# Peptides against a protein of PDB entry 4XPM, part 70

Target 1, 160 residues: chain A of PDB entry 4XPM
Amino acid sequence: VMLHSKNVKGFLENTLKPYDLHSVDFKTSSLQSSMIITATNGGILSYATSNNDVPKNSINEINSVNNLKMMSLLIKDKWSEDENDTEEQHSNSCYPVEIDSFKTKIYTYEMEDLHTCVAQIPNSDLLLLFIAEGSFPYGLLVIKIERAMRELTDLFGYKL
Target 2, 67 residues: chain B of PDB entry 4XPM
Amino acid sequence: DIKGTIAFDTHGNVIESTGVGSQRIEDIGDLSKVTLDAEGFAQVQGDSLLVHLYKRNDITLAVYTSA

## One batch from the design tools (peptide; made by RFdiffusion4, then SolubleMPNN)

Design b2_p15_2_s4 (from b2_p15_2, 6 letters changed)
Fold by OpenDDE base, seed 3:
Structure b2_p15_2_s4 (fold): chain B 160 residues (1-160), chain C 67 residues (1-67), chain A 15 residues (1-15)
Amino acid sequence: as target 1 above (160 residues)
Amino acid sequence: as target 2 above (67 residues)
Amino acid sequence: MSKEELAKLFDSLPF
């Protein structure tokens, strides 16, 4: 099944959902944001946010989108730096992973008071980016983004 | 019986925590160094609580009990 | 708790 732009948006929205299993005493918050951005310029190709109470086309919505643009650019820049830094690739914040014979890396970054996680979609010019509250455990965030990438095979090898 | 839990990965990052485990995240450093048996199990006596360890697929679960 | 109980608890985790 082909993953079109609208399907990507819905996919990202689904990643926002928290873990809430009734059989265990464990519950997380929703992700604040989930995005697919370009690895070259940090441009947002698709995004989803848990804050949907802001009126459409309002100044507050515009400001929130601008904030996402800023964060995506900052994270892309740090990701680019780390991809060119051997020491950072061996730090505790980097998780090398292999998905369907494709190698990629998952990075965790503290952005102000937020927990973020970013990974290059295998063999592509795209990054998957999760932004969560500080209460969201990094270990779970890494698992979440790895499993999400496994569902984005249509984007593997995507070049700009 | 179970007072709390901590699940963590090989990087020492928390995956989940419950009960008293949520207040004992700092234990991960020591728990990660515990030698497990061939089946991935271990028990460690810590203060007044007993810690049961089980590791599978690079994920370690620590369960805190009174005995 | 037993090894079996511990493993079962592990399997019940949401990850």
Scores: peptide ipSAE 0.677, ipTM 0.940, DockQ to the pose 0.749
Fold by OpenDDE base, seed 2:
Structure b2_p15_2_s4 (fold): chain B 160 residues (1-160), chain C 67 residues (1-67), chain A 15 residues (1-15)
Amino acid sequence: as target 1 above (160 residues)
Amino acid sequence: as target 2 above (67 residues)
Amino acid sequence: MSKEELAKLFDSLPF
């Protein structure tokens, strides 16, 4: 089944859902944002946010979107730098993973008090980006984004 | 008699924590250095708590119990 | 707790 724009948006919205393990009384917050951006210029192709209380077409909405654009650009730049830095690729902030014989890397980045992680969708010009509160554990964030990427096989090899 | 838990990965990053484990994230540094047996198990005596360790597939679970 | 109990707890985790 081909992923259409509407399907991608819905997929990203689903990734926002918190982790809740009732058996051990562990629960996370929802992700603040989930995005697919271009690896070339950090342009947002699709996004979802948990903050839906902002009126449409309001100044606050514009500022919120602009903030996402800012973060996506900053993270893309950091990702680009790290992809060209062998030392950074071997730091604790880099998780090499393999999905269906495709190799990619998951990076974790602290942005102010937010926890973020980003990964190149295998063999594509696209990045998947999660933004969470500082209380969201990095280890779980990495697992979450890896599992999400495994569901985006239709985007593997996508070139702009 | 579980007082709390911490699950963490090989990078020392937390995956989940509960109970007293949530207040002892700093223990990961030491716990990650503990030698496990052939089955991936170890026990470490803490201050007033016993820590049970189990590692599989690059994930370590630490369980805090009364000694 | 026993090794078996610990393993069961580990298996209960969604990862």
Scores: peptide ipSAE 0.676, ipTM 0.940, DockQ to the pose 0.826
Fold by OpenDDE base, seed 1:
Structure b2_p15_2_s4 (fold): chain B 160 residues (1-160), chain C 67 residues (1-67), chain A 15 residues (1-15)
Amino acid sequence: as target 1 above (160 residues)
Amino acid sequence: as target 2 above (67 residues)
Amino acid sequence: MSKEELAKLFDSLPF
């Protein structure tokens, strides 16, 4: 299935879903947000958030969106710095991965009390960004975003 | 009887934890240094609990039991 | 706890 704007939004919404095995005493919270942003400016191309209880066009919604924009920019900046820093690429916050012979990196970043991870969609100008509560384990977050990227092959090589 | 579990990656980051494992996250540092056998298994005595280790595909599962 | 039991538990991990 080819990814169009509506399909991407739906995809991101699905990534919000928590892990819940029911058979074992383990479950996570939903992701707070899931976004595709530009690697150049941190602009949000598509996003999904678990907090949909805010009335549309309300001041609270505007503030929420603005907060996402701010976080996206900050994470993009940190990602850009790390991509130009060999030492940071060898830290425990960086996971080099390969998907269908395409190489990329997953970075984990603490954003205030939130757990975030970001990865460049292979050979593209796009970043996939997950934001979760502090209780969401980083190791699981990394696995989650890697598997999500494997479903975004239509965006591999996407240039702005 | 299983008292809890911790699963963690090669970076020492938690993947999942249950039971007493959720209270033993600090054990990852030591558990990651344990030498495993050819099949990826080991057992380590930790305080009052026995820790069973199994590693496959860069993921380590630690299971805490009373014996 | 046997190795087989431990391996089965590993296979049940949430990923």
Scores: peptide ipSAE 0.679, ipTM 0.941, DockQ to the pose 0.704; fails the geometry check
Fold by OpenDDE base, seed 4:
Structure b2_p15_2_s4 (fold): chain B 160 residues (1-160), chain C 67 residues (1-67), chain A 15 residues (1-15)
Amino acid sequence: as target 1 above (160 residues)
Amino acid sequence: as target 2 above (67 residues)
Amino acid sequence: MSKEELAKLFDSLPF
């Protein structure tokens, strides 16, 4: 089934859910944000945020969206730089992965006190971006985004 | 008798931690250097706790026990 | 703690 705009939004909203293991004493916070952005300009195509207790069409909402835009742009820029830097691709911040014979990379970036990870959707002009609190472990964040990308096959090869 | 756990990847990044493991994230550096047996297991004495290691598919689980 | 118990605990992790 083709992934429509509403389906993408719902998918991203679902990624916000925390890990809660009942078998062990471990749980995470919800992701702050989950986004699909353009690899070229960092433009946000779709996004979801947790704890959205902001009135719609308010100044605070606009500021919140603008903050996401700024953050996405910064992360896109860092990602772009790393994609053109062999040394950075061999750092601990880079996870090469293969999904259905497509190669991509997952990068982890600390933004202020936030933990983020970003990955190019295979063979596409799109990036998947997760933003979490500093308490969210990077290793789990990487696993989370990899599994999420595996569910976005409809976007593989998407070109702007 | 499990006092805590740490799961971490090959990059040394935490996947999950519980109990005393949450307070021993700095142990990952040393634990990652431990030689595992053919089945991916090892045991290391750390402080007053015994650390049980198991690695599979590039994920290492460290379990802290009193014995 | 046995190897079997350790492996079982590993299988309970969220990955």
Scores: peptide ipSAE 0.679, ipTM 0.941, DockQ to the pose 0.798

Design b2_p15_3_s1 (from b2_p15_3, 9 letters changed)
Fold by OpenDDE base, seed 1:
Structure b2_p15_3_s1 (fold): chain B 160 residues (1-160), chain C 67 residues (1-67), chain A 15 residues (1-15)
Amino acid sequence: as target 1 above (160 residues)
Amino acid sequence: as target 2 above (67 residues)
Amino acid sequence: SKIEEFIENYFKEFE
């Protein structure tokens, strides 16, 4: 079974949902954005955003999309640098993980006042990217993206 | 009885915080150094509050109580 | 106990 573009979009939209714990009174905000981007150029293949109140084809929508493009490129560049830097791979911002015998890394990056995390989809040319408010704790953001990655097995090994 | 909680990962990054725990994020530095028993449990006395530590699957939970 | 039940319920949310 292969993931179609519509299925990927729906998946990303679902990742926007807040993390709501029930054993304690704790609930996060929704993610600002969730994206699948290329590891090569930082190009956006699919994305979802919580800012759905912006009219289509408006200047505000264009600015929002352009902002996402800029952030994705910046994060891709930082990710690429860190993947070639042994010291950065051993920092507190790097989480080596293994999913179904596939190895990958989760990186957390502060982007202005936003909390972001990015992970290479195992053995692929694709990155999964979450962008959240500064109130979203990094430890939980890492858990969230790891769990999301486990649902993207159809993209494991995807090459451009 | 529970006054608050802090949960953090193996990197010391916050997973969640509630109640008095939200005002004690700086405790993670010391709590991360506490040696847990075979069941992943320890108790730490801090000022007027008692901290109950639990670790499972790389998640450390600190529960703050008055006793 | 109450605390034990709380702890079990808590960690189940992350499984």
Scores: peptide ipSAE 0.733, ipTM 0.950, DockQ to the pose 0.743
Fold by OpenDDE base, seed 3:
Structure b2_p15_3_s1 (fold): chain B 160 residues (1-160), chain C 67 residues (1-67), chain A 15 residues (1-15)
Amino acid sequence: as target 1 above (160 residues)
Amino acid sequence: as target 2 above (67 residues)
Amino acid sequence: SKIEEFIENYFKEFE
């Protein structure tokens, strides 16, 4: 299955869905945003947001997009710093993982009151980024993004 | 009779919490130190609740019961 | 048992 631009957008939109456990009465909120950004500049290649009540081309939409751009850049910068910091890579906010023999790391970052999670798509110049409300547990957010990355094998090794 | 649950990962980060577990997130610190048997199970007697611990695939589940 | 079934159902959600 090839991941084209529209397929990636649809994939990200699907990741917005709440995590709903059935064995216990537990259900998260939807993710606020899900993004694929460049590891080099933090540029947004694709994104999805749960707030789709904003009219297109409105000033509110523009502000929302600008906010996402700012957050993506900030998180990219933090990620870049941590990738060059051995101590940060051994903190409780860093999860080394292996997907089909490819190694990567998942980082959790607090952005104001939001819970965020970012991971480099294995061997690529791309980052997958989840932004959730503070009520979304970090442990579950990590599980969510790891499973999502397992569905992005077509992007493994992607270079800009 | 299950009164609540807490699930947490190997980093001590919460995966989920329900019932009385939602008000006992601070228990993770102590629960993470409990030695589990070969089947990944242990029981810990609390103040008024009994905690049943289960670990599988790096997920630790704490089930709170009255007995 | 009831608890046993609960535990199995629970961890299946993470497999």
Scores: peptide ipSAE 0.733, ipTM 0.950, DockQ to the pose 0.754
Fold by OpenDDE base, seed 5:
Structure b2_p15_3_s1 (fold): chain B 160 residues (1-160), chain C 67 residues (1-67), chain A 15 residues (1-15)
Amino acid sequence: as target 1 above (160 residues)
Amino acid sequence: as target 2 above (67 residues)
Amino acid sequence: SKIEEFIENYFKEFE
């Protein structure tokens, strides 16, 4: 089944859900945002946000969209720099992972008071990006994005 | 009689914390250096709490108990 | 034991 635009949007919306453990009393907040962006320019192809209760065409909506655009560009730039830096690829903020036979890396970045993680969809020109509150643990955020990426096999190898 | 938990990954980043574990995140530095047995288990005596360490599939779980 | 069951249930959540 091909992943169409509407399916991608729905997928990203589902990733917003809190991580709720049952063996212990632990539940995260929802992700603030989830996006698929281009690795080349940080352009947003699709996104979902938890604060969707904003009036259409309002100043608040415009500001929120612009904020996402700025965040995506900044994170893309950091990712690009790290991908060209061997030392950064061996830092504590870089997780080499393998999904099936495909290899990729997950990076964690602190953006102001937010916790973010980004990963290149294997062999593609696309990045998956999660933005969470500062209370969201990085280790769990990495697990979350890795598992989410396993559901995006249709985008593996996608070139712009 | 579990008083709390801390789970962390191979990078020392927190996965979750509960109970007294939420106030002992700084323990990860020392806990990550503990040698585990063939079953991925170890016990470490803390201040007033006993720490039970379990590692499976790159996840280390620290369970805090009074005994 | 209770703790053994707890541990097994815990790690199952990450499989």
Scores: peptide ipSAE 0.734, ipTM 0.950, DockQ to the pose 0.752
Fold by OpenDDE base, seed 4:
Structure b2_p15_3_s1 (fold): chain B 160 residues (1-160), chain C 67 residues (1-67), chain A 15 residues (1-15)
Amino acid sequence: as target 1 above (160 residues)
Amino acid sequence: as target 2 above (67 residues)
Amino acid sequence: SKIEEFIENYFKEFE
């Protein structure tokens, strides 16, 4: 199935769902945001957020979108720096992973009180970005984004 | 009777925590250093709880029990 | 045993 813009949006919305374990009484909060951004400039290509109660075209909506833009840019910048830093790539904040023979890295970044993780979609100019509350464990966040990225094979190799 | 759990990855980052485990996240530092047997299992006696460690793949699960 | 079943069920959630 081809991932059209509409399908990507729906995909990101689905990633917002809490992680609910059944063997133990553990359930996370929903992700605050899920985004696909450009690795070049941190521009948002698609996004989903759990806070959709703001009226459209309102000042509050504009502010929220601007906040996402700011966060995406900051995370992209940090990601870019780390991709050129061997030491950072060997820190506990970097997870080298392989998906269907394609190699990429997952980075975790704390942004204020939020837990974030970002990963380059393999061989692409795109980054997948999850933003969660501080209560969302990093280890689980990494698992979540890896699983999600496995469903984005249509975007592997995507170039701007 | 399980009193709680902590699961963590190879980086020491929490995957999940429940029950008493939620209040013992600091145990990960020591638990990560425990030598597991060939089946990926070990038991560690804590202050008041017994910790049952299980590792499969890159996930280590600590199960806290009273005995 | 109960604990063994628990462990198996637990790790299955991450497979």
Scores: peptide ipSAE 0.733, ipTM 0.950, DockQ to the pose 0.746

Design b2_p15_3_s3 (from b2_p15_3, 9 letters changed)
Fold by OpenDDE base, seed 3:
Structure b2_p15_3_s3 (fold): chain B 160 residues (1-160), chain C 67 residues (1-67), chain A 15 residues (1-15)
Amino acid sequence: as target 1 above (160 residues)
Amino acid sequence: as target 2 above (67 residues)
Amino acid sequence: SEIEKLIEDYFKEFE
């Protein structure tokens, strides 16, 4: 099944759901945001956010979008730096992974009090970005984004 | 009898924590150094709690019990 | 046992 723009939006919205481990009494909060951004400029191609109580076209909505734009740019810049830094690629904040024979890396970044995770969609000009509260464990966040990325095979190799 | 759990990955990052495990995140440093047997199992006695360690597919689970 | 069941259920969630 081909992932179109509307399907991507729905996919991102689904990633917002808490991670619930039924075997133990553990359940995370919802992700604050989930985005697909360009690796070149950090531009947002698609996004989803929790707390949709903000009226459409309100000042609060505009501010929230602007905040996402800022975060996406900052994370893109950090990602770009790390992709050119061998030492950073061997830190505990970098997870080399392979999905269907395609190699990529997952990075975790602390953004103020938020836990973020970003990964290049294999062989593409796109990044998948999760933003969560500080209570969301990094190890689980990495697992979450890896599992999510496995569902984005239609975007593998996507070039701008 | 289970008092809590901690799970962590090969980078030492937390996957989840429950019960007393939530207050013992610092144990990961020592637990990550424990040698597991061929079945990926080990037991570590600490203070009043016994830690049962299990590792499968790069995930280590620590289960805390009173005995 | 309780622990045995927990272990089995837990790692199944990540398979």
Scores: peptide ipSAE 0.768, ipTM 0.952, DockQ to the pose 0.884
Fold by OpenDDE base, seed 5:
Structure b2_p15_3_s3 (fold): chain B 160 residues (1-160), chain C 67 residues (1-67), chain A 15 residues (1-15)
Amino acid sequence: as target 1 above (160 residues)
Amino acid sequence: as target 2 above (67 residues)
Amino acid sequence: SEIEKLIEDYFKEFE
């Protein structure tokens, strides 16, 4: 079954779930946001965000649509710069990975007090982006996004 | 006897931490330099705790015990 | 042992 708009939204919502390691007493918070954005302009094609029980009425809220647009654009710009910088690709913030013979890179970026992770969906014009609280370890965030990308094979090679 | 854990990847980034390990994230720098045997195992004595290191598939797990 | 059990269970979670 091919991924459609509704399926992609549901997929992203599922990625929000916390990472629970049962062998040890360790469980992360939920992701704040999960998005698929364009690598060209940082435009949001689909997104999911964790809802807080307490209503918020500020335009500067972390999960506001406007804030998500800003963060996606900033991360896209940083990603684009790093993709054109050999030195940055050899830093500890860059993880070359291979999924089913397709190569891609995972980048970690700190944005204010948030931990973010972005990866190009293999051979595509799309980026998968996770935004988490600062308590979410980067190493586990990388594992999480790699595992998630393995479920997006329908988008491999997608060109705008 | 287990006092806590730290797990980290090949980049030195934390995967998880529990117990006393949560207060010893700075140990990763030294632990990442430890030579492991053919089974991916090593033991390192540090202060009052013994660290049991296990590496499999690019994940290093450090288990802290009193002995 | 407790440690051996932890090690086995832990790495299984990442397979």
Scores: peptide ipSAE 0.770, ipTM 0.952, DockQ to the pose 0.891
Fold by OpenDDE base, seed 4:
Structure b2_p15_3_s3 (fold): chain B 160 residues (1-160), chain C 67 residues (1-67), chain A 15 residues (1-15)
Amino acid sequence: as target 1 above (160 residues)
Amino acid sequence: as target 2 above (67 residues)
Amino acid sequence: SEIEKLIEDYFKEFE
């Protein structure tokens, strides 16, 4: 599947959908947010949120966007630190993975009561970031983001 | 009858939990140490439930039954 | 059996 830049927003919106395991009676909540951010500054290039019933240009919208900006920056900082920390790369919060011969790492981070997961899009200056409620299990969140990254091959090697 | 499930990855992080498994997340510590047979299977007798363990492709599934 | 079917169905979801 080819994913062009103009389709990234729609892709992220689709990632918000709950993870439903049909073999068992288990279904997650929707992701709160899904974002592509820069690895350099944590700037948001594209994002989607499940709770988006806020009028455009309203104070509530501005606050929510600002919150996303802060979270993205904080997670980027943690990611950057861990990429320079061998010990953290061997913790239970780091998952080395390989996608189509490209190596990357998936990190899980607790943000207050939220469960987050971030991964560098292979050979790129971009990070994919999922933000979920605390009820979303980390193991499944990791699987979800790995599967999502496999659909972002057009962004592999993207440089700012 | 199946009373619940827990699934976890090689890092011990939960993939999913259902039924009684949702209240037994702490079992992962012990379950992760269980030696599985060549088919990736083991049975572990718990306090009141029997745990059926299956591991395949880095995912361990624990199925809780009454017997 | 019920368990056997569950196991197979479950792991198929992750293939």
Scores: peptide ipSAE 0.769, ipTM 0.952, DockQ to the pose 0.887
Fold by OpenDDE base, seed 1:
Structure b2_p15_3_s3 (fold): chain B 160 residues (1-160), chain C 67 residues (1-67), chain A 15 residues (1-15)
Amino acid sequence: as target 1 above (160 residues)
Amino acid sequence: as target 2 above (67 residues)
Amino acid sequence: SEIEKLIEDYFKEFE
């Protein structure tokens, strides 16, 4: 089964939902943004963002999209550097994981007051990127993105 | 009586915190060094609180109680 | 106990 662009967009929108732990009184905020970007240039192939009641086609919306483009490029650059840095791959900000016999890494990055995490979709030229508020715990953010990647098997091995 | 919780991963990063646990994130450093029994359990006496630790699948949960 | 129930309920959420 092939993931169509509309299916990918819907998937990303679904990842925005808060993480709710019912066994304890804990619930996160929604993710600020969720994106699939290229590992080569940091170009955004698909994205979803929490509705901040910004009017369509407004200057604020344009600025928001431009900000996402900037963040995606910056995170891609940092990811690329870390993928070529053995020391960074052994830091507490790097999580080697295996999904369905495919190996990848999850990186956490502080971006101003935001908590972000990024992971290469296994054997692909694509990165999955989550951007959350600073109140979103990194450990839970890592779990969230790992679980999300398990639903993207159609993109495993995707090459540009 | 449960006063709060902290959960953290093998990297020491927070997974969640509630109640008094939200004010004791710095405890993770010491809690991560506690030796657990064969079932993944341990109890640690703190200041005025007792910490109940359990680890399963790389997640450590700390439950704070008054006794 | 209350703690035992919490622990089991908690880790079930991550299974």
Scores: peptide ipSAE 0.770, ipTM 0.952, DockQ to the pose 0.898

